# Peptides against a protein of PDB entry 5EFW: the designs that were tried, part 46

Target 1, 141 residues: chain A of PDB entry 5EFW
Amino acid sequence: TTLERIEKNFVITDPRLPDNPIIFASDSFLQLTEYSREEILGRNARFLQGPETDRATVRKIRDAIDNQTEVTVQLINYTKSGKKFWNLFHLQPMRDQKGDVQYFIGVQLDGTEHVRDAAEREGVMLIKKTAENIDEAAKEL

## One batch from the design tools (peptide; aimed at target 1 D14 L17 I23 L41)

Design b1_p29_4_s1 (made by RFdiffusion4, then SolubleMPNN; from b1_p29_4, 17 letters changed)
Fold by OpenDDE base, seed 5:
Structure b1_p29_4_s1 (fold): chain B 141 residues (1-141), chain A 29 residues (1-29)
Amino acid sequence: as target 1 above (141 residues)
Amino acid sequence: GAIKDVTAGLSEEEKEKLFKERVEAFFNA
């Protein structure tokens, strides 16, 4: 689909289903993580976490979902083959016309190292803008 | 407030069906 072909790393999750599973993933996300679409649909995105993933950062993500808010963090993620990468991650709710949360949008910016200062600000602006674009595109499906 | 699980009280078969329906609904919203 057009949404799948967006050249950004992102997933859509459904918080109204048990454990907030992935219901959609971009081609870029699959390439980044080395998983097939079949392998990840219906799963919680925690499969990207591993030994060096900071648990406090993970808790921030969980809290944002529970509180229906957006969050931006950096955390260590792992590909299917076990390769580590720094993930500048942005999560935000997708709301209907009444303001009720329908889905979550998760956007990933991968890197070989933790980004800081100007590089971080630039990355944050990019992934937030990406999330907004995805939100708009998804509502036009 | 908290997000409500819409699968409460459903069988595994019904949950799978609902998952497929929710995916379809997303693409046709």
Scores: peptide ipSAE 0.518, ipTM 0.904, DockQ to the pose 0.573
OpenDDE base, seeds 1, 2, 3, 4: peptide ipSAE 0.353, 0.376, 0.497, 0.356; ipTM 0.830, 0.831, 0.895, 0.821

Design b1_p29_4_s2 (made by RFdiffusion4, then SolubleMPNN; from b1_p29_4, 14 letters changed)
Fold by OpenDDE base, seed 1:
Structure b1_p29_4_s2 (fold): chain B 141 residues (1-141), chain A 29 residues (1-29)
Amino acid sequence: as target 1 above (141 residues)
Amino acid sequence: MAIEDITAGLSEEEIKKLFEERVEKFFNY
């Protein structure tokens, strides 16, 4: 499909709606998480969290949303089938011409291991650049 | 990682179009 042409894991959320729900998800994200689009749209992304998800890391994400800032973290997430994966996650606000937050862009890099050092830096660069590209594409919306 | 690899699979125009489409579907869901 046309959606399959975008081979990056990302979501767009709307902080102006109750509980900052996902309003867009890439096909890659759906494949990663094993959910359908219908199961995801309109929901807060917390459904990916589980028993081993670090609550302090989740708080960092929440703080970034509340403060309308960006954040980059690694956390354990769970697929629909209950499979654990490490999510290198970057979140940043998308602002309008007035500087007001319109949406959040969330980009995910999945892995079986917690990444460090050069591998982490490379992954962070990738997901941040992806977020910038999405921001540029969506700025006229 | 090369910059080309980072931007691979990201068409700005395609992302914009699909985003608009999916947002519209979401609000009419």
Scores: peptide ipSAE 0.049, ipTM 0.477, DockQ to the pose 0.055
OpenDDE base, seeds 2, 3, 4, 5: peptide ipSAE 0.028, 0.024, 0.064, 0.029; ipTM 0.530, 0.496, 0.621, 0.560; seed 4 fails the geometry check

Design b1_p29_4_s3 (made by RFdiffusion4, then SolubleMPNN; from b1_p29_4, 17 letters changed)
Fold by OpenDDE base, seed 2:
Structure b1_p29_4_s3 (fold): chain B 141 residues (1-141), chain A 29 residues (1-29)
Amino acid sequence: as target 1 above (141 residues)
Amino acid sequence: GAIKDITAGLSKEEQEKLFKERVEKFFNA
């Protein structure tokens, strides 16, 4: 579909379902993480976490979900085969006409290292812009 | 790394079906 073919790493989750499962994943995300769509849909995205994933950073993500706010962090994630990558991650709510949270959009920018300064700012701008584009594209989900 | 998406070509409806099946499994577990 048009949504899944967006050439960015992203997922859409449904916080109205138990454990906020992934309901949509882009092809790029599947390629990055080495999972099939069948393996991912209906699961919480925590399967990307592993031994070196900073739990404090994960808590920031959880807090953002619970508080229905956006958050941008960097954390170590793992592919299906166990390969580590740095994930510059942006999460934001998708709201309905009444302003209630309907979904979350998660955008991932992968890299081999933790980025700082100009590189981080550039990455953040990119993933936030991507999230807004996805929000617009997914209005009719 | 990159692995070919084995679900490439699935329609939106088929993807939603997979999701619904997983949700159902969750609620029935």
Scores: peptide ipSAE 0.031, ipTM 0.496, DockQ to the pose 0.040
OpenDDE base, seeds 1, 3, 4, 5: peptide ipSAE 0.069, 0.022, 0.024, 0.062; ipTM 0.559, 0.475, 0.539, 0.546; seeds 1, 4, 5 fail the geometry check

Design b1_p29_4_s4 (made by RFdiffusion4, then SolubleMPNN; from b1_p29_4, 15 letters changed)
Fold by OpenDDE base, seed 2:
Structure b1_p29_4_s4 (fold): chain B 141 residues (1-141), chain A 29 residues (1-29)
Amino acid sequence: as target 1 above (141 residues)
Amino acid sequence: MAIKDVTAGLSEEEKKKLFEEIVNKFFNA
């Protein structure tokens, strides 16, 4: 689909379903993580975690989901082949006109190294803007 | 780094289709 061809690493999840599974993944996300769409859809994104993924950071993500808030973190993730990468990750709820959470938008920026300082700030702005654009696109038309 | 629009590189028709797909999937189900 056109949505799948967006050249951004992002997923849409459904918190109204058990364990907040991924219901959409962009082509770029699949390329980054080395999974097929069939392997991803219907699963919680925690499959990207591994031995060196910081549990405290994961807890921040979980808390944000539970509290229906946004969060931006960096954490170690793993591709299907087991390759480690630093994931600058932004998650935010997509709300309906009544203010109820319908979905979550997750945007990922991959890097071989932990992103810091000005580069981190720019990356955060980029992924947040991407998430907002997706949210706005959903409300378009 | 420059902030890129998610619709960058798409034609106007493709943008329309993108928005329609998103709306239909997430808000008209």
Scores: peptide ipSAE 0.028, ipTM 0.421, DockQ to the pose 0.031
OpenDDE base, seeds 1, 3, 4, 5: peptide ipSAE 0.021, 0.024, 0.028, 0.026; ipTM 0.474, 0.398, 0.447, 0.423; seed 4 fails the geometry check

Design b1_p29_5 (made by RFdiffusion4)
Pose (drawn by RFdiffusion4):
Structure b1_p29_5 (pose): chain A 141 residues (1-141), chain P 29 residues (1-29)
Amino acid sequence: as target 1 above (141 residues)
Amino acid sequence: SEEVEHMRKVFEESREIARKRFEEKEEEE
């Protein structure tokens, strides 16, 4: 299917279920994070967080979800085995024709450090185009 | 289409898992 042919890291959540769980995770996201589908489907994506994760950054994500809008941030995430990586993360809701939120899309791009300038602009362009591709691929669900 | 119906099934299965995990969490609390 088209959704499965998207070669990027991403997860899709359903805010209409309690605690906004993951209902789809990309093949690339699972192998990057070392988790399986059985392990993480039904879980909130906060499991990616840990000790060196910036709390105010997590707060900006929480607020954006509460307001049902987009957010782009960078933060420290951990794999299943505990390895650290920087995550250039973009979040956006999928809506129907009346504007009601159906899902959230999250797209991840791994790095070894915080990026800025041209490197950040390129990464943001990649992850925002991927989110639009995901929205178009999942519009009937 | 067939692809849409296949992906709809995947999402429905995943929603069932999410509901089951939420119920187990409430029972433990």

Design b1_p29_5_s1 (made by RFdiffusion4, then SolubleMPNN; from b1_p29_5, 11 letters changed)
Fold by OpenDDE base, seed 1:
Structure b1_p29_5_s1 (fold): chain B 141 residues (1-141), chain A 29 residues (1-29)
Amino acid sequence: as target 1 above (141 residues)
Amino acid sequence: SAEVEEMRKIFEENREIARRIAAEREAAE
């Protein structure tokens, strides 16, 4: 579809279905993660997590979903072949005209090189603070 | 630093992408 052909890494999930499964995935997302569309649709996105995925960061994502809010984080994800990458992740709800959440949109960027360079210069904690500042800036609007 | 500023820009871009996707999805329904 036209939506799937957008040249950005993203998924759409349906929180009204059991376990908030992925209902759409862009072609770029499939390429990044090395999965087929059939392997992705109907699954919760947690299959991208692995041994080195920070559980506290995952909890922040879960809390955002439960509270129906946006969140910006970076976390280790894994491709189908087991390759690690730093996912610079943004999640936000999509609401209907009545204000009820219909979907979530997750945007992923492979930031492995960026995170490595920034971590060597400033440390990982500063990256986390930077992500938090993005979310706080949105609240001020 | 330049590296931190680049990270900030990436996060901002991700948010903008999400907003664009939301708008396109709403138009498709």
Scores: peptide ipSAE 0.494, ipTM 0.881, DockQ to the pose 0.032
OpenDDE base, seeds 2, 3, 4, 5: peptide ipSAE 0.406, 0.389, 0.382, 0.387; ipTM 0.844, 0.840, 0.836, 0.837

Design b1_p29_5_s2 (made by RFdiffusion4, then SolubleMPNN; from b1_p29_5, 9 letters changed)
Fold by OpenDDE base, seed 4:
Structure b1_p29_5_s2 (fold): chain B 141 residues (1-141), chain A 29 residues (1-29)
Amino acid sequence: as target 1 above (141 residues)
Amino acid sequence: SMEVEKMRKEFEENREIAEKIAKEKEEKE
């Protein structure tokens, strides 16, 4: 579909279901993480975490979900084959007309390196813009 | 549009899949 073909790494999750499972993933996300769509649908995104993933950063993500707020962080994630990569990650809620959270949009920066300074700022702007684009597209559903 | 309808259908189907998986997890707990 058009949403899947957006050439950015992203997932959509459903916090109204137990454990906030992934209900949508872009082709790019699957390529990045080396998973098939069938392997990730219905799962919580924590399967990307591993030994070197900073637990404090994970807690920030959890807190954002629990509080229904947005967050932007960098954390170590792992592909299916066990390859480590730095994930510049932005999460934001998708709200309905009543203001209630329906879904979360998670966007991951292209690339696998830790970024700082100007590169980080540029990446943050990009993934936030992407999240907004996804939000707009998904509202048509 | 037809494309939006396809997206909506896929979205709903994926949600249903997730619901089934969630239910299975709850039953195992």
Scores: peptide ipSAE 0.335, ipTM 0.807, DockQ to the pose 0.720
OpenDDE base, seeds 1, 2, 3, 5: peptide ipSAE 0.236, 0.324, 0.214, 0.231; ipTM 0.771, 0.812, 0.752, 0.763; seeds 1, 5 fail the geometry check

Design b1_p29_5_s3 (made by RFdiffusion4, then SolubleMPNN; from b1_p29_5, 13 letters changed)
Fold by OpenDDE base, seed 1:
Structure b1_p29_5_s3 (fold): chain B 141 residues (1-141), chain A 29 residues (1-29)
Amino acid sequence: as target 1 above (141 residues)
Amino acid sequence: SKEVEEMKKEFEENREIAKEIARKREELE
């Protein structure tokens, strides 16, 4: 579909279901992580974490979900084959007209290294803008 | 539009898949 074909790495999760599972994944996300859509749908995104993933950073993500807020972090993730990559990750809630959280949008920017300064600022602006675009598109669903 | 309806259908189907997986997980706990 049009949403799947957005040329950005993103997922949509449903916090109203147990363990906040992924209910939508872009083609780019599948290519990045080396999983099929069937392997990802219905799972919590924690399957991307591994031994070198910083637990404190993971807690920041969990806190944002629990508090229904947005967060932007960088963390080590793993592909299906076990390849490590740095993930500049942005998460934000999608709310209905009443202000209730319906979904979360997660956007990923992959890299071989941890980014700082101008590169980080540019990446953050990109993934946040992407999340807003997805939010607007998904409101029709 | 037809395209929006197709996206809605896929979205709902994926959500139902997720619900079923969640249900199965709870049954195994």
Scores: peptide ipSAE 0.387, ipTM 0.822, DockQ to the pose 0.736
OpenDDE base, seeds 2, 3, 4, 5: peptide ipSAE 0.333, 0.351, 0.316, 0.331; ipTM 0.800, 0.807, 0.800, 0.801

Design b1_p29_5_s4 (made by RFdiffusion4, then SolubleMPNN; from b1_p29_5, 12 letters changed)
Fold by OpenDDE base, seed 1:
Structure b1_p29_5_s4 (fold): chain B 141 residues (1-141), chain A 29 residues (1-29)
Amino acid sequence: as target 1 above (141 residues)
Amino acid sequence: SKEVEEMKKIFEENREIAREIARRREEAE
């Protein structure tokens, strides 16, 4: 579909279901993580975490979900084959007309190194803009 | 549009799949 073919790494999750599972994943996300769509749907995104993933950063993500707020962090993630990568990650809620949270949008920017300064600012602007574009597209669904 | 309707269908199907998987996991705990 058009949404799946957006050339950005993203997922949509459903916090109204137990454990906030992934209900949508872009083709790019599947390629990045080395999983099939069938392996991803219905799972919590924590499967990307591993031994070197910072637990304090994970807690920031959890807090944002619990408080229904947005968050932007960098954390170590792992592909299916066990390859480590730095994930500049942005999460934000998708709300209905009443203001109730319906879904979360997660956008990932992968890299070999932790980014700072101008590179980080540019990456953050990119993933936030991507999230807004996805939000507008998904509202029609 | 026809394309939007197709996207809606896939979106709802995926949500139903996720719901069923989540239910099974909850019951197994």
Scores: peptide ipSAE 0.382, ipTM 0.835, DockQ to the pose 0.709
OpenDDE base, seeds 2, 3, 4, 5: peptide ipSAE 0.376, 0.362, 0.360, 0.354; ipTM 0.829, 0.822, 0.826, 0.822

Design b1_p29_6_s1 (made by RFdiffusion4, then SolubleMPNN; its pose is not in this set)
Fold by OpenDDE base, seed 1:
Structure b1_p29_6_s1 (fold): chain B 141 residues (1-141), chain A 29 residues (1-29)
Amino acid sequence: as target 1 above (141 residues)
Amino acid sequence: MEEEERRRREEEIRREIEERIKEFFEKLA
């Protein structure tokens, strides 16, 4: 499919539904997290969190959703099998023509290490650009 | 030509996302 060719880890969530569930997940995201689409859709993304996930970082994500703003963070996430990975995560709202938030776009870049400096800047640039590409493609939904 | 091709690609992606989101809401209903 066209989305398979993108080969980016991303989800779309619906903040207008209770608990801001995932309503779309890319194939790459499913491969990264080791879940099936049926296991993911309709759920809040918190299932990726585990014992070493920093709660203060999670609060930053929650605050961004509540305030309808973007956020970029790094946090420990877990695959279905329990494997830890560092998630360089970017979240931003998708707005309609009136400027009202319809959806959120979440983009994930996985890694074995917490990245800093040039590597972090490069990763952030990549995931933000990916989010903008998705927004341009999907904003008319 | 590049702009037209980009637009066509974006439209294809949009349609695919829209279709899959529609399927989600159909199952929810």
Scores: peptide ipSAE 0.353, ipTM 0.803, DockQ to the pose 0.068
OpenDDE base, seeds 2, 3, 4, 5: peptide ipSAE 0.365, 0.028, 0.078, 0.064; ipTM 0.814, 0.533, 0.587, 0.592; seeds 2, 3 fail the geometry check

Design b1_p29_6_s4 (made by RFdiffusion4, then SolubleMPNN; its pose is not in this set)
Fold by OpenDDE base, seed 2:
Structure b1_p29_6_s4 (fold): chain B 141 residues (1-141), chain A 29 residues (1-29)
Amino acid sequence: as target 1 above (141 residues)
Amino acid sequence: DEEERRKKEEEEIEKKIKERIEEFFKKLE
């Protein structure tokens, strides 16, 4: 499918289901997080959080979902094996023609390191562009 | 039984998740 051709780290979640579970994950995302597709489908993405994850940043994500807005943040996440990584990701709603939110698109930057300055700006630009590509791909069908 | 009720609720949620996943991919076909 068109989504399968997007070789980036991303997930699709469904806010119309209890606890906004993941309903799609790219192969790259599975590789990054070390989970199988079966292990994460139907779950809220909070399983990536751990002891060093900033609660204030998590609240920004929650607020964006509740308010149906986009957000870009960088926070500590954990792989299945417990490996820490910096997750720079962008989350935005996917809306239908009536303006109602159908899904959320979450795109994570390639890599596991904390990025700053120009590298961060470029990364943010990339993940936002990827999110738009996913949104367009889904709407064309 | 409270445990049976919880199990039934979880099964219903799982069913809904599967249905929405199928709906999503069908739309992409």
Scores: peptide ipSAE 0.264, ipTM 0.750, DockQ to the pose 0.657
OpenDDE base, seeds 1, 3, 4, 5: peptide ipSAE 0.213, 0.238, 0.242, 0.025; ipTM 0.708, 0.729, 0.745, 0.498

Design b1_p29_7 (made by RFdiffusion4)
Pose (drawn by RFdiffusion4):
Structure b1_p29_7 (pose): chain A 141 residues (1-141), chain P 29 residues (1-29)
Amino acid sequence: as target 1 above (141 residues)
Amino acid sequence: SEREKIARRAFEKAGFSEEDIERLLRFYQ
């Protein structure tokens, strides 16, 4: 299917279910994070967080979800085995024709450090185009 | 598919209703 042909890291969550769980995770996301589908479907994506994760950054994500809007941030995430990586993360809601939120889309791009300038602009462009591709691929669900 | 079977088991374990599980399985069809 088209959703499965998207070669990027991403997860899709359902805010209508308690605690906004993951209902779909990309093949690339699972192998990057070392988790399986059985392990993480039904879980909130906060399991990616840990000791060196910036709390104010996590707060910006919480607030954007509460307000049902988009957000782009960078933060430290961990794999299942505990390896650290920087995550250039973009979040956006999928809405129906009346504007009601159906799901959230999250797209991840791994790095070894915080990026800025041209490197950040390129990464943001890639993850925002991917989110639009995901929205278009899942519009009937 | 094998992925749909895995999704069903995971959604049942997460405690979702049967109606929601059927709705969400379309992602894996």

Design b1_p29_7_s1 (made by RFdiffusion4, then SolubleMPNN; from b1_p29_7, 12 letters changed)
Fold by OpenDDE base, seed 2:
Structure b1_p29_7_s1 (fold): chain B 141 residues (1-141), chain A 29 residues (1-29)
Amino acid sequence: as target 1 above (141 residues)
Amino acid sequence: TEKKEIAKKALEKAGFSKEEIEKLLKFYE
């Protein structure tokens, strides 16, 4: 499919439904997180959070959703087996032709450590570009 | 496709309406 051609870690969520559930997950995302598609679809992405996930960062994500804005953060996430990884995460709304938010696009760049400076800037550019590609591809469906 | 069928079943299990599922399955086409 068009979205499946984007070989990156990403999900699409539906903020118009209760608890903003995941409605699409890329194969790479499933591989990264070690969950099956059956285990993820229809759930809020908070299952990726764990003991060391910074709650203030999580609140930034929630605020972005509530305010219908984009946000880029780094936070600790966990795979199904409990493996920690640093998630350079970008979230942005997908809007219809009228400008109304229909979905959110979440893109994840995983790493073993928190990144800064040039590495962070490069990662941010990558995940933002990926989000735009997803937005364009999804609108063609 | 297999992915589409899996997605459909998962969304049904999650309690999505038939109408919503029909819309969402477009992402798997």
Scores: peptide ipSAE 0.537, ipTM 0.926, DockQ to the pose 0.762
OpenDDE base, seeds 1, 3, 4, 5: peptide ipSAE 0.521, 0.507, 0.528, 0.521; ipTM 0.921, 0.918, 0.922, 0.921

Design b1_p29_7_s2 (made by RFdiffusion4, then SolubleMPNN; from b1_p29_7, 12 letters changed)
Fold by OpenDDE base, seed 3:
Structure b1_p29_7_s2 (fold): chain B 141 residues (1-141), chain A 29 residues (1-29)
Amino acid sequence: as target 1 above (141 residues)
Amino acid sequence: TEKREIAEKALRKAGFSEEEIERLLKLYE
């Protein structure tokens, strides 16, 4: 399919449904998080959070969704087996022709360390570009 | 496709209506 051709870690969520559930997950995302597609679809993405996930960072994500804006953060996430990883995460709204928010696109860049400086800037550019590619691809459907 | 069928089943189990599922399955085309 069109979206499946994008070989990156990403999900699409639907804020028009209760609790903004994941409605699409890339194969890479499933591999990263160690979940099956059946286990993920229809759920809010908060299951990736755990004991060491910074709550203030989570609130930034929530605020972006509520305000229908984009956000880029780094936070600790957990796989199904409980393994921690640093997630450079970018979220942005996908809007329809009328400008109304239709979906949210979430892109994940995983790493063993919190990244800074040039590495962070490079990662941010990558995940933002990926999000734009997903947005364009989805609008063709 | 297989992924579409898996998605349909999962979304149905999640409690979404058939109308909602039909809309969401467009992402799997």
Scores: peptide ipSAE 0.681, ipTM 0.958, DockQ to the pose 0.744
OpenDDE base, seeds 1, 2, 4, 5: peptide ipSAE 0.665, 0.677, 0.667, 0.660; ipTM 0.954, 0.957, 0.955, 0.953

Design b1_p29_7_s3 (made by RFdiffusion4, then SolubleMPNN; from b1_p29_7, 11 letters changed)
Fold by OpenDDE base, seed 4:
Structure b1_p29_7_s3 (fold): chain B 141 residues (1-141), chain A 29 residues (1-29)
Amino acid sequence: as target 1 above (141 residues)
Amino acid sequence: TEKREIAERALRRAGFSEEDIERLLKLYE
């Protein structure tokens, strides 16, 4: 399918459904997090959080959703097996022609390491560009 | 197709309405 051809770590969520659940997940995202598609669809992405996930960073994500804005953060997430990884994460709303939010696009940088400085800036540019590609592709469906 | 079927099943198990599921399955086309 169109979205499945995008070989990046990403999810799409639906803020029009209760608790903004994941409604689409890329294969690479599933591989990264060690979950099956069946296990995560219909759930809020907060299951990736754990003891060392910074709560202030999580609040930034929440605020972006509430304000219907984009945000880019780096936070600790956990795989199904409990392995910690650093997630450079970008979230942005997908809007219709009227400007109304239809979905949210969440993109995760490839890899599991914390990134800094130039590497972080490069990663941010990459995941933002990926989000735009997903937005364009999804709007065609 | 397989992914679409998995998605449909998962979304149904999550308790979403058939109307919502139909809308969401368009992402799998």
Scores: peptide ipSAE 0.734, ipTM 0.967, DockQ to the pose 0.839
OpenDDE base, seeds 1, 2, 3, 5: peptide ipSAE 0.717, 0.510, 0.492, 0.271; ipTM 0.964, 0.896, 0.891, 0.775; seed 5 fails the geometry check

Design b1_p29_7_s4 (made by RFdiffusion4, then SolubleMPNN; from b1_p29_7, 11 letters changed)
Fold by OpenDDE base, seed 4:
Structure b1_p29_7_s4 (fold): chain B 141 residues (1-141), chain A 29 residues (1-29)
Amino acid sequence: as target 1 above (141 residues)
Amino acid sequence: TEKAEIARKALEKAGFSEEQIEELLKLYE
């Protein structure tokens, strides 16, 4: 399918539904997180959070959703088996033709370590570009 | 597709309405 052609870690969520559930997950995302599609669709993505996930960073994500803005952060996430990974995460709204928020696009760049400096900048550019590609692809459906 | 069917079942299990599911399944086209 159109979205499946994008071989990156990403999800699409629906803020118009209670608790902003995941409505689409890429195969790469499933592989990264070790969850099946059946396990995560219809759920809020907070299941990726754990003990070492910074709550202030999570709040930044929540604020972006509430304010219908984009945000880029790094946070610790957990796979189904409990493996920790650093997630360079970018979230942005997907707007319809009228300009209203329809969905959110979340793109994940996984890493074993917190990225900084040039590596971070490169990662940010990558995940932002990916988000734009997803946005364009989704609008073609 | 297989993925669409899996998605349908998952969303049904999550309590989504048929109308909601039909709209969301467009993402799997």
Scores: peptide ipSAE 0.512, ipTM 0.919, DockQ to the pose 0.771
OpenDDE base, seeds 1, 2, 3, 5: peptide ipSAE 0.502, 0.510, 0.486, 0.511; ipTM 0.916, 0.918, 0.911, 0.919

Design b1_p29_8 (made by RFdiffusion4)
Pose (drawn by RFdiffusion4):
Structure b1_p29_8 (pose): chain A 141 residues (1-141), chain P 29 residues (1-29)
Amino acid sequence: as target 1 above (141 residues)
Amino acid sequence: KTPLEELLEMLEADPRFAGSLELVELNLE
């Protein structure tokens, strides 16, 4: 299917279910994070977080979800085995024609450090186009 | 129950989540 042909890291969550769980995770996201589908479907994506994760940054994500809007940030995430990576993360809601939120889309781009300038602009462009591709691929669900 | 089992029980019990259930089933294939 088209959703499966999207070669990027992403997860989709359902805010209508308690605690906004993951209902779809990309093949690339699972192998990057070393988790399986059986392990993480039904879980909130906060399991990616840990000791060196910036709490104010997590707060900005919490607020953006509460307000049902988009956010782009960078933060430290961990794989299943505990390896650290920087995550250039973009979040956006999918809405129906009346504007009601159906799901959240999250797209991840791994790095070894915080990026800025042109490197950040390129990464943001890639992850925002991917989110639009995901929205278009999942509009009937 | 695992998070997946709990998720499947919730989705199968309510028809309003048919699109979410389809996404979970697709992902498990």

